Peptides against a protein of PDB entry 3EFO. Designs and how they scored, part 9

Target 1, 262 residues: chain A of PDB entry 3EFO
Amino acid sequence: SQLADLYKSCETDALINFFAKSAFKAVLHQPLKVIREILVNQTAHMLACYRKNCASPSAASQLILPDSMKVLPVYMNCLLKNCVLLSRPEISTDERAYQRQLVMTMGVADSQLFFYPQLLPIHTLDVKSTMLPAAVRCSESRLSEEGIFLLANGLHMFLWLGVSSPPELIQGIFNVPSFAHINTDMTLLPEVGNPYSQQLRMIMGIIQQKRPYSMKLTIVKQREQPEMVFRQFLVEDKGLYGGSSYVDFLCCVHKEICQLLN

## One batch from the design tools (peptide; aimed at target 1 H254)

Design b1_p16_1 (made by RFdiffusion4)
Pose (drawn by RFdiffusion4):
Structure b1_p16_1 (pose): chain A 259 residues (1-239, 243-262), chain P 16 residues (1-16)
Amino acid sequence: SQLADLYKSCETDALINFFAKSAFKAVLHQPLKVIREILVNQTAHMLACYRKNCASPSAASQLILPDSMKVLPVYMNCLLKNCVLLSRPEISTDERAYQRQLVMTMGVADSQLFFYPQLLPIHTLDVKSTMLPAAVRCSESRLSEEGIFLLANGLHMFLWLGVSSPPELIQGIFNVPSFAHINTDMTLLPEVGNPYSQQLRMIMGIIQQKRPYSMKLTIVKQREQPEMVFRQFLVEDKGGSSYVDFLCCVHKEICQLLN
Amino acid sequence: STELEEDIDELAENLD
């Protein structure tokens, strides 16, 4: 009968999986604007209830989120930015209908990765003694002109290359000497390489391991290339609203529920 | 994950 126990026991990934499927089923029944509004208001409602009933007294300038829901807003914003709940500019209806379908079948492990892609820094890789590098936030702010990154959501896998990308790596991977020497339209498996091209293929394998669909590799050269597509998967950035924007929005309506 | 939690906590405290 205590609300504190309800919140202390929640799982964001499980909640995100439900909201996603619930919203994606509703796309075939209600205006998308109506669906997004329900999502945002339900999110503000859950947090406002915790604030007025469980949270110890704190200043109004603060937004209080239970531990169980620490990253719930970030993921909810990712759902709202997803092309299924978004619109016309680019992204075919065939792409929307397809993604809407893929999510309807997903388990928790799949939906977690789908809505928050895994960004791995490759240029800072520890040679032959690896075990998959630490992940980095899904934002352009964590990309470096000197860096090479791996981004995966379970369906797509992007190998991102910065402009000042070390030629030593571009050689040990693409077997070509320089950055401008790579052609994106040749997105096939590169072998050779002794220390790195192997250590990279090792992590590309480990990533695919538990994943049902074999991912489509897409190489992205930084500055003005196909990168526009890649930017979509940096879900923390604005690309809908940014993570911070959404957080700013939820607080407003949580306050509107004046308490 | 921990960096993101910390960022949320800092932002949540300094909204207004």
Fold by OpenDDE base, seed 5:
Structure b1_p16_1 (fold): chain B 262 residues (1-262), chain A 16 residues (1-16)
Amino acid sequence: as target 1 above (262 residues)
Amino acid sequence: STELEEDIDELAENLD
């Protein structure tokens, strides 16, 4: 059907870009509460329409998502949890204004990365391979105390180190003997020159490539205070300021769809 | 992303 073809042509990355810019434009003229409600309703209506008119026969209460928009709820939740749309006093007006302006100028690829960062397990790097490590789910559940992870969202880059990260890797990256010796005030990795260091730098370079802004590197140690900032970028998890996990949001959307179809 | 999609599929099957 023509409607089915429309859904096939819609991709999550394009949709989230549209919704983000639309919402962020609306912030100037509408209450945040209303904007959030509109976004949820629009998401539910789109998916309800698909369920009704395009999906294969199934249980009426079953959540069915088109392939091209399967992760739309996840991205929508990320958008809803963005500081621009939050009414929290802890978030400064300046920060809201800054991020609003940034997103308003982002292309589809930029906004996709911004709302759902890449989280790379660099402790699994094969120095002999030219392939980048596969990104993992952007959640704390994918972190390990023994791991080292690189997170990037096009604006920020974080190197997260578990408390039990391998001393060999620490030595390779920082040229220090242990986790305790790592200086987190550094904004640049030392040029150690070993294969692992070179590989990591190469990966960072690839990530930086084609990004409009130079990403500042922040080194984060697990269980230190600055880790809280890093945790905010684990977008699948519950937000620091009361935002839902992606699972909770999926349930919410599902409920709304059911209400629309009943 | 593929893992996330698989997780969503699993969740969708269990939601009623």
Scores: peptide ipSAE 0.317, ipTM 0.855, DockQ to the pose 0.702
OpenDDE base, seeds 1, 2, 3, 4: peptide ipSAE 0.117, 0.477, 0.133, 0.026; ipTM 0.739, 0.913, 0.759, 0.683; seed 2 fails the geometry check

Design b1_p16_1_s1 (made by RFdiffusion4, then SolubleMPNN; from b1_p16_1, 8 letters changed)
Fold by OpenDDE base, seed 2:
Structure b1_p16_1_s1 (fold): chain B 262 residues (1-262), chain A 16 residues (1-16)
Amino acid sequence: as target 1 above (262 residues)
Amino acid sequence: MEELIEEIDYISANLD
């Protein structure tokens, strides 16, 4: 059917770009609470329509998503948890305005990365490989105290260091003897010149390629105060300011769909 | 993303 073809052609990256820009435009005219509700409703209606008209018969207990929209709820949840749409006094007007402006100018590829960052296990780097390490899920569950991770969303780049990260890697990256000696105020990595440092810099360069903005680098030490900012980018997890995990959001969407269809 | 999709499939199939 024409409708089935439409859903097949709809890609999550394009949809999230559209919804983000639509929502961010609406910020100027509507309360944030209303905007969030509209986004959830639109998501539910779209998926309910698919289930009703396009999907094969299935149990009501199952959430049915088009193949092209499997991760749409994840991205939508990320959008809902974005500072632009949060009604929190802790978020400055300037920050909200800044991110709003940035997203409004983003293409599909840019917004995709922005809402779901890349999280790379840097501690697993093969210095002989030119390939990027495989990205892990943007969740705290994928971090380790013994690990070093690079997170990038097209605007920010975070280098997260576990409290038990290998001293040899610390020395390789920062040219300091231990985790405690790392200066988190630096915005650039030193050019240590060893293979590991070179590989990391190469990876950072690759990530920066074809991005419209130069990503600001932030060094984050586990259990220090700035880590809380970093955790906001672990988008699969529950947000600091009441945002849901992606799993919770899936349940929410499913419930809304069921309510629409029953 | 493939792992995430697989997890979503699993969760979606096992929702109450």
Scores: peptide ipSAE 0.592, ipTM 0.947, DockQ to the pose 0.841
OpenDDE base, seeds 1, 3, 4, 5: peptide ipSAE 0.579, 0.582, 0.579, 0.583; ipTM 0.944, 0.945, 0.944, 0.944; seed 3 fails the geometry check

Design b1_p16_1_s2 (made by RFdiffusion4, then SolubleMPNN; from b1_p16_1, 7 letters changed)
Fold by OpenDDE base, seed 2:
Structure b1_p16_1_s2 (fold): chain B 262 residues (1-262), chain A 16 residues (1-16)
Amino acid sequence: as target 1 above (262 residues)
Amino acid sequence: MEELIKEIDEIAKNLD
């Protein structure tokens, strides 16, 4: 059917770009609560329509997502948890305005990365490989106290270090003897010159390629106060300001779809 | 993303 073809042609990255820009435009004219509700409703309606008209026969209450939109709820949840759409006094007007303007100018590829960052296990780097390490899920569950992770969303780059990260890697990256000696105020990695440092810098360079903005680097030590900012980018998890995990959001969307179809 | 998709599929199957 024409409708089935439409859903087949729709891609999550394009949709999230559209929804983000639409929502961020609406911020100027509508309350944030209303905007969030509209986004959830639009998501539910879109998926309900698919379930009703395009999905293969199955239990009426089962959540069915088109292949092209499997991760749409995840991205939508990320959008809903973005500071632009949050009604929290802790978020400054300037920060909200800044991110709003940035997203409004983003292409599909940019917004995709922005809403779901890349999280790379740097501690697993093969210095002989030119390939990027495989990204892990943006969740605290994928972090380890013994690990070092690089997170990038096109605007920010975070280097997260576990409290038990290997001293040899710390020395390799920062040229300091231990975790405690790492200066988190630095915005640039030192040019230590060893293979590991070179590989990390190469990876950072690759990530920076074709991005419209130079990503600011932030060094984050586990269990220090700035880590809380970093955790906001673990978008699959529950947000700091009441945002749901992606699983909780899936359940929410499913419930809404069922209500629409029943 | 592939792992995430697989997990979503699994969750979806269990949401009745």
Scores: peptide ipSAE 0.579, ipTM 0.945, DockQ to the pose 0.719
OpenDDE base, seeds 1, 3, 4, 5: peptide ipSAE 0.560, 0.567, 0.568, 0.567; ipTM 0.941, 0.944, 0.943, 0.943; seed 3 fails the geometry check

Design b1_p16_1_s3 (made by RFdiffusion4, then SolubleMPNN; from b1_p16_1, 9 letters changed)
Fold by OpenDDE base, seed 2:
Structure b1_p16_1_s3 (fold): chain B 262 residues (1-262), chain A 16 residues (1-16)
Amino acid sequence: as target 1 above (262 residues)
Amino acid sequence: MDELIEEIDKLSSTLE
């Protein structure tokens, strides 16, 4: 059917770009609570329509998502947890305005990365490989105290270090003897010159390529106060300010879909 | 991302 073809052609990245820009434009005219509700409703309605008109026969209460929109709820949840749409006093007007303006100018690829960052296990780098390490899920569950991870969303780049990060890697990256000696105020990695350092710098360079903005590097130590900022980018988890995990949101969307179909 | 999709598929199959 024509409708089925439409859903088949719809890409999550394009949809999230559209919804983000629409929502961020609406911030100027509507209360944030209303905008969030509209986004949830729109998501549920789109998926309910698919379930009703396009999905293969199954249990009425079964959640069925079109292939091209499997991760739409995840990205929508990320959008809902963005500072632009949060009514928290801790969020400054300047920060909200800044991110709003940035997203309004983002292309599809940019917004895709922005809402779901790349999280790379740097501690597993093969210095002989020219390939990027495989990204892991943006969740605290994928971090390890023994690991070092690079997170990038097109605007920010974080290098997260576990409290038990290998001293040899710390030495290789920062040219310091231990975790405690790492200066988190630095915005640039030192040019240590060893293969590991060079590989990391190469990876950072690749990530920076074709991005419209130069990503600021932030060094984050596990269990230090600045880690709280980093955790905001673990978008699959519950938000710092009461936002849902992607699983919780998926359940919420499912419930809304069921209500629409009943 | 593929892993996430797989997990969503699994979750979807259990959400009834």
Scores: peptide ipSAE 0.453, ipTM 0.912, DockQ to the pose 0.761
OpenDDE base, seeds 1, 3, 4, 5: peptide ipSAE 0.388, 0.448, 0.426, 0.420; ipTM 0.893, 0.911, 0.905, 0.902; seed 4 fails the geometry check

Design b1_p16_1_s4 (made by RFdiffusion4, then SolubleMPNN; from b1_p16_1, 8 letters changed)
Fold by OpenDDE base, seed 2:
Structure b1_p16_1_s4 (fold): chain B 262 residues (1-262), chain A 16 residues (1-16)
Amino acid sequence: as target 1 above (262 residues)
Amino acid sequence: MDELIEEIDKLSANLE
């Protein structure tokens, strides 16, 4: 059917770009709570329509998603947890305005990366490889105290270090003897010159390529106060300010769909 | 992302 073809052609990256810009434009005219509710409703309505008109009959316990929209709820949840749409006094007007304006100018590829960052296990780097390490899920569950991870969303780049990061890697990256000696105030990695350092710099360069903005590097030590900022980018998890995990949001969307169809 | 999709498929199979 024509409707089925439409859903097949709708890509999540394009949809999230559209919804983000629509929502961020609406911030100027509508309360944030209303905007969030509209986004949830729109998501539920789209998926309810698909289930009703395009999908084969299935059990009520199942959430039916078009192939092209499998991760739409994840991205939508990320959008809902973005600082622009949060009604928290801790969020400054300047920060909200800044991110709002940035997203309003983002292309589809940019917004996709922005809402779901790349999280790369740097501690597993093969210095002989020219390929990027495989990204892991943006969740605290994928971090390890023994690991070093690079997170990038097109605007920010974080280098997260576990408290038990290998001293040899710390030495290789920062040219310091231990985790405690790492200066988190630095915005640039030192040019140590060893293969590991060069590989990391190469990876950072690749990530920076074709991005419209130069990503600021932030060094983050596990269990230090600045890690809280980093955790906001672990978008699959519950938000710092009470936002849902992606699983919680899936359940929420499913419930809304069921209500619409019953 | 593929892993995430697989997990979503699994979760979506039974959310009740």
Scores: peptide ipSAE 0.549, ipTM 0.935, DockQ to the pose 0.872
OpenDDE base, seeds 1, 3, 4, 5: peptide ipSAE 0.534, 0.540, 0.543, 0.527; ipTM 0.932, 0.934, 0.934, 0.930; seed 3 fails the geometry check

Design b1_p16_2 (made by RFdiffusion4)
Pose (drawn by RFdiffusion4):
Structure b1_p16_2 (pose): chain A 259 residues (1-239, 243-262), chain P 16 residues (1-16)
Amino acid sequence: SQLADLYKSCETDALINFFAKSAFKAVLHQPLKVIREILVNQTAHMLACYRKNCASPSAASQLILPDSMKVLPVYMNCLLKNCVLLSRPEISTDERAYQRQLVMTMGVADSQLFFYPQLLPIHTLDVKSTMLPAAVRCSESRLSEEGIFLLANGLHMFLWLGVSSPPELIQGIFNVPSFAHINTDMTLLPEVGNPYSQQLRMIMGIIQQKRPYSMKLTIVKQREQPEMVFRQFLVEDKGGSSYVDFLCCVHKEICQLLN
Amino acid sequence: DEAIEEMLEQIDEAFD
């Protein structure tokens, strides 16, 4: 009968999986604007209820989120940014219908990765003694002109290359000497390499391991290349609203529920 | 799913 127990026991990934499927089923029944509104308001409602009933007294300038829901807003914003609930500019209906379908079948492990891609820094890789590098937030802010990154959501795998990308690596991987020497349209498996091209292929394997679909590798050269598609998977950035924007929005309506 | 729906109902009731 206590609300504190209800919140202390929640799982964001499980909640996100439900909201996503619930919203994606509703796409075949209601205006998308109506669906997004329900999602945002339900999010503000859940948090406003916790604020007025469980949270110890705190200043109005603060937005209080339970531990169980610490990253719920970030993921909810990712759902709202997703092309299924978004619109016309680019992204075919065939792409939307397809992604809408893929999510309907997903388990928790799949939906977590689908809505929050895994961004791995590759240029800072520890040689032959690895075990998959620490992940980095899904934002351009964590990309470096000197860096090479791996981004995966379970369906796509992007190998991102910065302009001032170390030629030493571009050689040990693409077997070519320089950055401008790589052609994106040749997105096939590169072998050779002794320390790195192997350590990279090692982590590309470990990532695919638990994943049902074999991911489509897409190489991205930084500055004005296909990168436009890649930017979509940096779900923390604006690309809908940014993570911070959404957080700013939820607080407004939580306050509107004046308490 | 049912558990999540029940949880959302309980949250509504508590809010009211």
Fold by OpenDDE base, seed 2:
Structure b1_p16_2 (fold): chain B 262 residues (1-262), chain A 16 residues (1-16)
Amino acid sequence: as target 1 above (262 residues)
Amino acid sequence: DEAIEEMLEQIDEAFD
């Protein structure tokens, strides 16, 4: 994924880590609303500053970001949507405390994956290739009922199956005849032994490499209740317990930038 | 909004 490479070449990953830890420290002594406002304002300010000082005058209506900042807004939105920065009764204090502590101990590489998961179209796997499939954006719009997707954020791994996922792939992965026969209570994939199963296991292994925690695997069938948990990791969509979609966030940031530049 | 679309496109390019 070019996204991962992009972060290797820039300090955006470090910035996200810094902002996350700063914000998560601030929750102890500042209102969440204030923290969120600060993060949005800082994002807008940084982007406005770049546009003002680095962008060509002809691009006044366009926000062309350098590679180092292209992904900053999306990650910032993910940070803002984290349960630690949300005040909802549906989110337990324990959950907020847990995630806060996790992030506070995360390195730069770990926080990248944590805030923006990898979403891989497993149904497109080339069994002859050792390369990971190209990641797709974490949005429901990128899913398909005919597809199978692997999502990983360094702590959790989800295998999402569309209701119309190919039976041959279902059999290849689970050794069952159909979608209906998939047991979602399993936490490990069976060792079916065919090339597709082996390739998937290899991919899962690669994703698990260099991660400090063993990722728990959750099998998710589309339209079943557990899918709601999975959807929380589609970070570009509107959050269930608050937080804007990435598009809405961009609108907000863009408006703020325009105000700063006018 | 063209500016927003451009930003989205830049992100899309990062996933290629």
Scores: peptide ipSAE 0.123, ipTM 0.747, DockQ to the pose 0.029
OpenDDE base, seeds 1, 3, 4, 5: peptide ipSAE 0.022, 0.113, 0.048, 0.108; ipTM 0.604, 0.753, 0.699, 0.742; seeds 3, 4 fail the geometry check

Design b1_p16_2_s1 (made by RFdiffusion4, then SolubleMPNN; from b1_p16_2, 9 letters changed)
Fold by OpenDDE base, seed 2:
Structure b1_p16_2_s1 (fold): chain B 262 residues (1-262), chain A 16 residues (1-16)
Amino acid sequence: as target 1 above (262 residues)
Amino acid sequence: MDEILEMLEFIDKVSA
């Protein structure tokens, strides 16, 4: 059907860009609560419509999504958890205004990365490969105390270090003997010159390419106070300021879809 | 987008 073809041709990244800009525009004229409700309702209705009119017969309890829209819920949750759409005293007006302005000017590719960051397991790097390591889901559950992870969203870059990060990798990256010796105030990695350091720098360079802004690097040690900022970018986890985990959000959307179809 | 799609394959499992 024409409708099925439409859903097949739909690009989630473009939709997220549209919804983000629409919502961020609406912030000037509508209460945040209303905007959030509209976004959730729109998501549920779109997916319910597909389920009803385009999907093959299946159990009512099964969530069926077109491939092109399969990641819509996770991105929508990320949008809903953005500081622009949150009304919390902990979030400054300046920060909200800043992010709003940024997103309003973002293209589709930039907004995609902005809402769902890349999280790369740096401790698994193959120094002989030019390929980026496979990204992991943005959740604390995918981190390890023995690991080192690079997170980037087009605006910020974080290098997260587990408390049990291998000393050899720490030495390779920072030229210091242990986790305790890492200076988290640095904004640039030292040029140590070994293959691992070179590979990491290359990866960081690749990530920085084609981005309109130079990403500031923040070094984050696990269990230190600055980690709280980093955790805000683990977008699939429960938000620090009232946002749902992806799992909880998906369950909510699924329930809403089922209700719409009954 | 493709990378995220791969990571979210669990949706099919959870929803089944």
Scores: peptide ipSAE 0.019, ipTM 0.585, DockQ to the pose 0.036
OpenDDE base, seeds 1, 3, 4, 5: peptide ipSAE 0.019, 0.018, 0.015, 0.018; ipTM 0.578, 0.563, 0.547, 0.576

Design b1_p16_2_s2 (made by RFdiffusion4, then SolubleMPNN; from b1_p16_2, 8 letters changed)
Fold by OpenDDE base, seed 5:
Structure b1_p16_2_s2 (fold): chain B 262 residues (1-262), chain A 16 residues (1-16)
Amino acid sequence: as target 1 above (262 residues)
Amino acid sequence: SEEIEKMLKFIDEVSK
């Protein structure tokens, strides 16, 4: 069907960009509550429409999405959890205005990365390989106390270190003997010169080359106060300022879809 | 939900 073809050709990234810009424009003349409700409803209706008109007959409780749309709820939740739409008192008006303006000027690729950061387990790096490590989902559940992770969203770059990070990797990256000796005030990695350090720098370079803005590096130690900032970029987790986890959001949307299909 | 779990698994694959 024509509808099925439309959904098959649907680009989730483009949709998120559209929804983001639409919502952020609407903030100027509509209440936030209304905007959030519209986004949720539009998401539910869109998915319900596909289920009803494009998918094979099945139980209404089943949500079957094409590959191109399966990640839509993920990004929609990220959008809904953005500070512009949450508007919590803990977030300054200036910050909200800044992020709003940024997104309004972002292309599809930039907005995708902005809403859903790239999280790389760099502790798994093979120094003999030129391949980048596979990204993991942006959730604390994917972190490890023994791991080291690089996070980038096009504007910020974080190097997160678990409390039990391997000393050999710490030595390789920072040229210090232990986790405790790492200086988190640094915004640049030292030029240690070993293969691991070089590879990490290469990865960081590759990530930076794809973005229009220079990303500032923040070194984050697990369980230290600055980690709270880092955790805000774990977008699939429950938000610090009232946003839902992806799982909770998906459950909510699924229930709404079921209601629409009944 | 089984359906949610399936979606989560898919996302894991796409995110790689």
Scores: peptide ipSAE 0.025, ipTM 0.590, DockQ to the pose 0.027
OpenDDE base, seeds 1, 2, 3, 4: peptide ipSAE 0.017, 0.023, 0.015, 0.020; ipTM 0.506, 0.559, 0.475, 0.541; seed 4 fails the geometry check

Design b1_p16_2_s3 (made by RFdiffusion4, then SolubleMPNN; from b1_p16_2, 7 letters changed)
Fold by OpenDDE base, seed 3:
Structure b1_p16_2_s3 (fold): chain B 262 residues (1-262), chain A 16 residues (1-16)
Amino acid sequence: as target 1 above (262 residues)
Amino acid sequence: EEKILEMLKFIDEASA
């Protein structure tokens, strides 16, 4: 059907860009609560429509998503949890306005990365490989106390270090003997010159490539106060200022879809 | 954007 073809052609990255810009335009004229409700409804209706008209016969209770939209819910949840759409007094008007303007000018690739950061397990790097490590889901559950992770969303870059991260890697990256010796006030990695350091720098360079803004690097130690800021970018988790985890949101959307189909 | 708008149109019609 024509509708099925449309679903096949509509990729999540384009959808999230559209929804984001539409919502952010609406912010100027509609209450945030209404905008959030519209987004949730649109998501549910879109997926319900697919289930009803395009999916193979199955129980109404089953969530069936087209391949091109399998990750739409997680992106939509990220959008809903963005400061622009949150009615929290802790978020300044200036910050909201700033992020709104940024997103309004973003292309599809930029907005995708902005709403769902790239999280890379740096501790798994093969210094002999030119291949980037596979990204992991943006959740605390994917972190490891023994690991080192690089997070980037096109505007910010974080290097997160587990409390039990390997001393040899710490030495390789920072030229210090242990986790405790890492200075988190630095915004640039030292030029240590070993293969691991060089590989990490290369990866950071690749991530920075073709991005409109230079990403400031923040070094984050697990269990230190600044980690709280880092955790805000673990977008699949429950948000500090509101918003559900991805799992909770998915359940909510699924419930709404079922209601629409009954 | 055009494709999305078209899809939304279909959704609205199908949901009526």
Scores: peptide ipSAE 0.022, ipTM 0.579, DockQ to the pose 0.510
OpenDDE base, seeds 1, 2, 4, 5: peptide ipSAE 0.019, 0.017, 0.021, 0.018; ipTM 0.597, 0.559, 0.625, 0.575; seed 2 fails the geometry check

Design b1_p16_2_s4 (made by RFdiffusion4, then SolubleMPNN; from b1_p16_2, 9 letters changed)
Fold by OpenDDE base, seed 3:
Structure b1_p16_2_s4 (fold): chain B 262 residues (1-262), chain A 16 residues (1-16)
Amino acid sequence: as target 1 above (262 residues)
Amino acid sequence: SSAIEEFLEFVKKASE
């Protein structure tokens, strides 16, 4: 059917870009609550329509997503949790304005990365491979106390270190003997010169490549104060300012879909 | 953008 073809050709990243820009335009004239409701409503309607008209027969309570929109809910939740759409006094007007303007100028690829960061397990790096490690989901559940992760969203870059990070990797990256010796005030990695360090730098370079902004590096130790800032970029988790986790949001959307189909 | 808007309108109508 025509509708099925439309869903098949749909691109989530393009949709998110559209929704983001539309919402961010609307904030100037509409209450935030209304905008959020519209976004949730649109999400539910799109998915309900697919369920009703395109999906194979199944239980009414089953959530069936088109392949092209499998990650739409998580991106939508990220958008809803963006500071521009949150009515919290803790968020400054300047910050809202800044992020609004940034997103308004972003292309599809930029906004995709902005709303859902890359989180790379660099502790698994093979120094003999030129391949980038596979990104993991942006959730604390994917972190490991024994791991080292690089997070990037096009504007910021974080190097997160677990409290039990391998000393050999710490030595390789920072040229210090232990986790405790890592200086988190650094904005640049030292040029240690070993294969692992070089590989990490290469990866960071690839991530930085073709990005419109130079991403400042923040080194984050697990369980230290700055980790709280890092955790804000774990977008699938609960937000600090009242945003839902991805799982909770998905349940919410599912409920809305069911209501539309009943 | 225009294509997306059209798609959304189509979906809206189809979901009614």
Scores: peptide ipSAE 0.178, ipTM 0.827, DockQ to the pose 0.652
OpenDDE base, seeds 1, 2, 4, 5: peptide ipSAE 0.152, 0.166, 0.154, 0.170; ipTM 0.814, 0.822, 0.818, 0.821

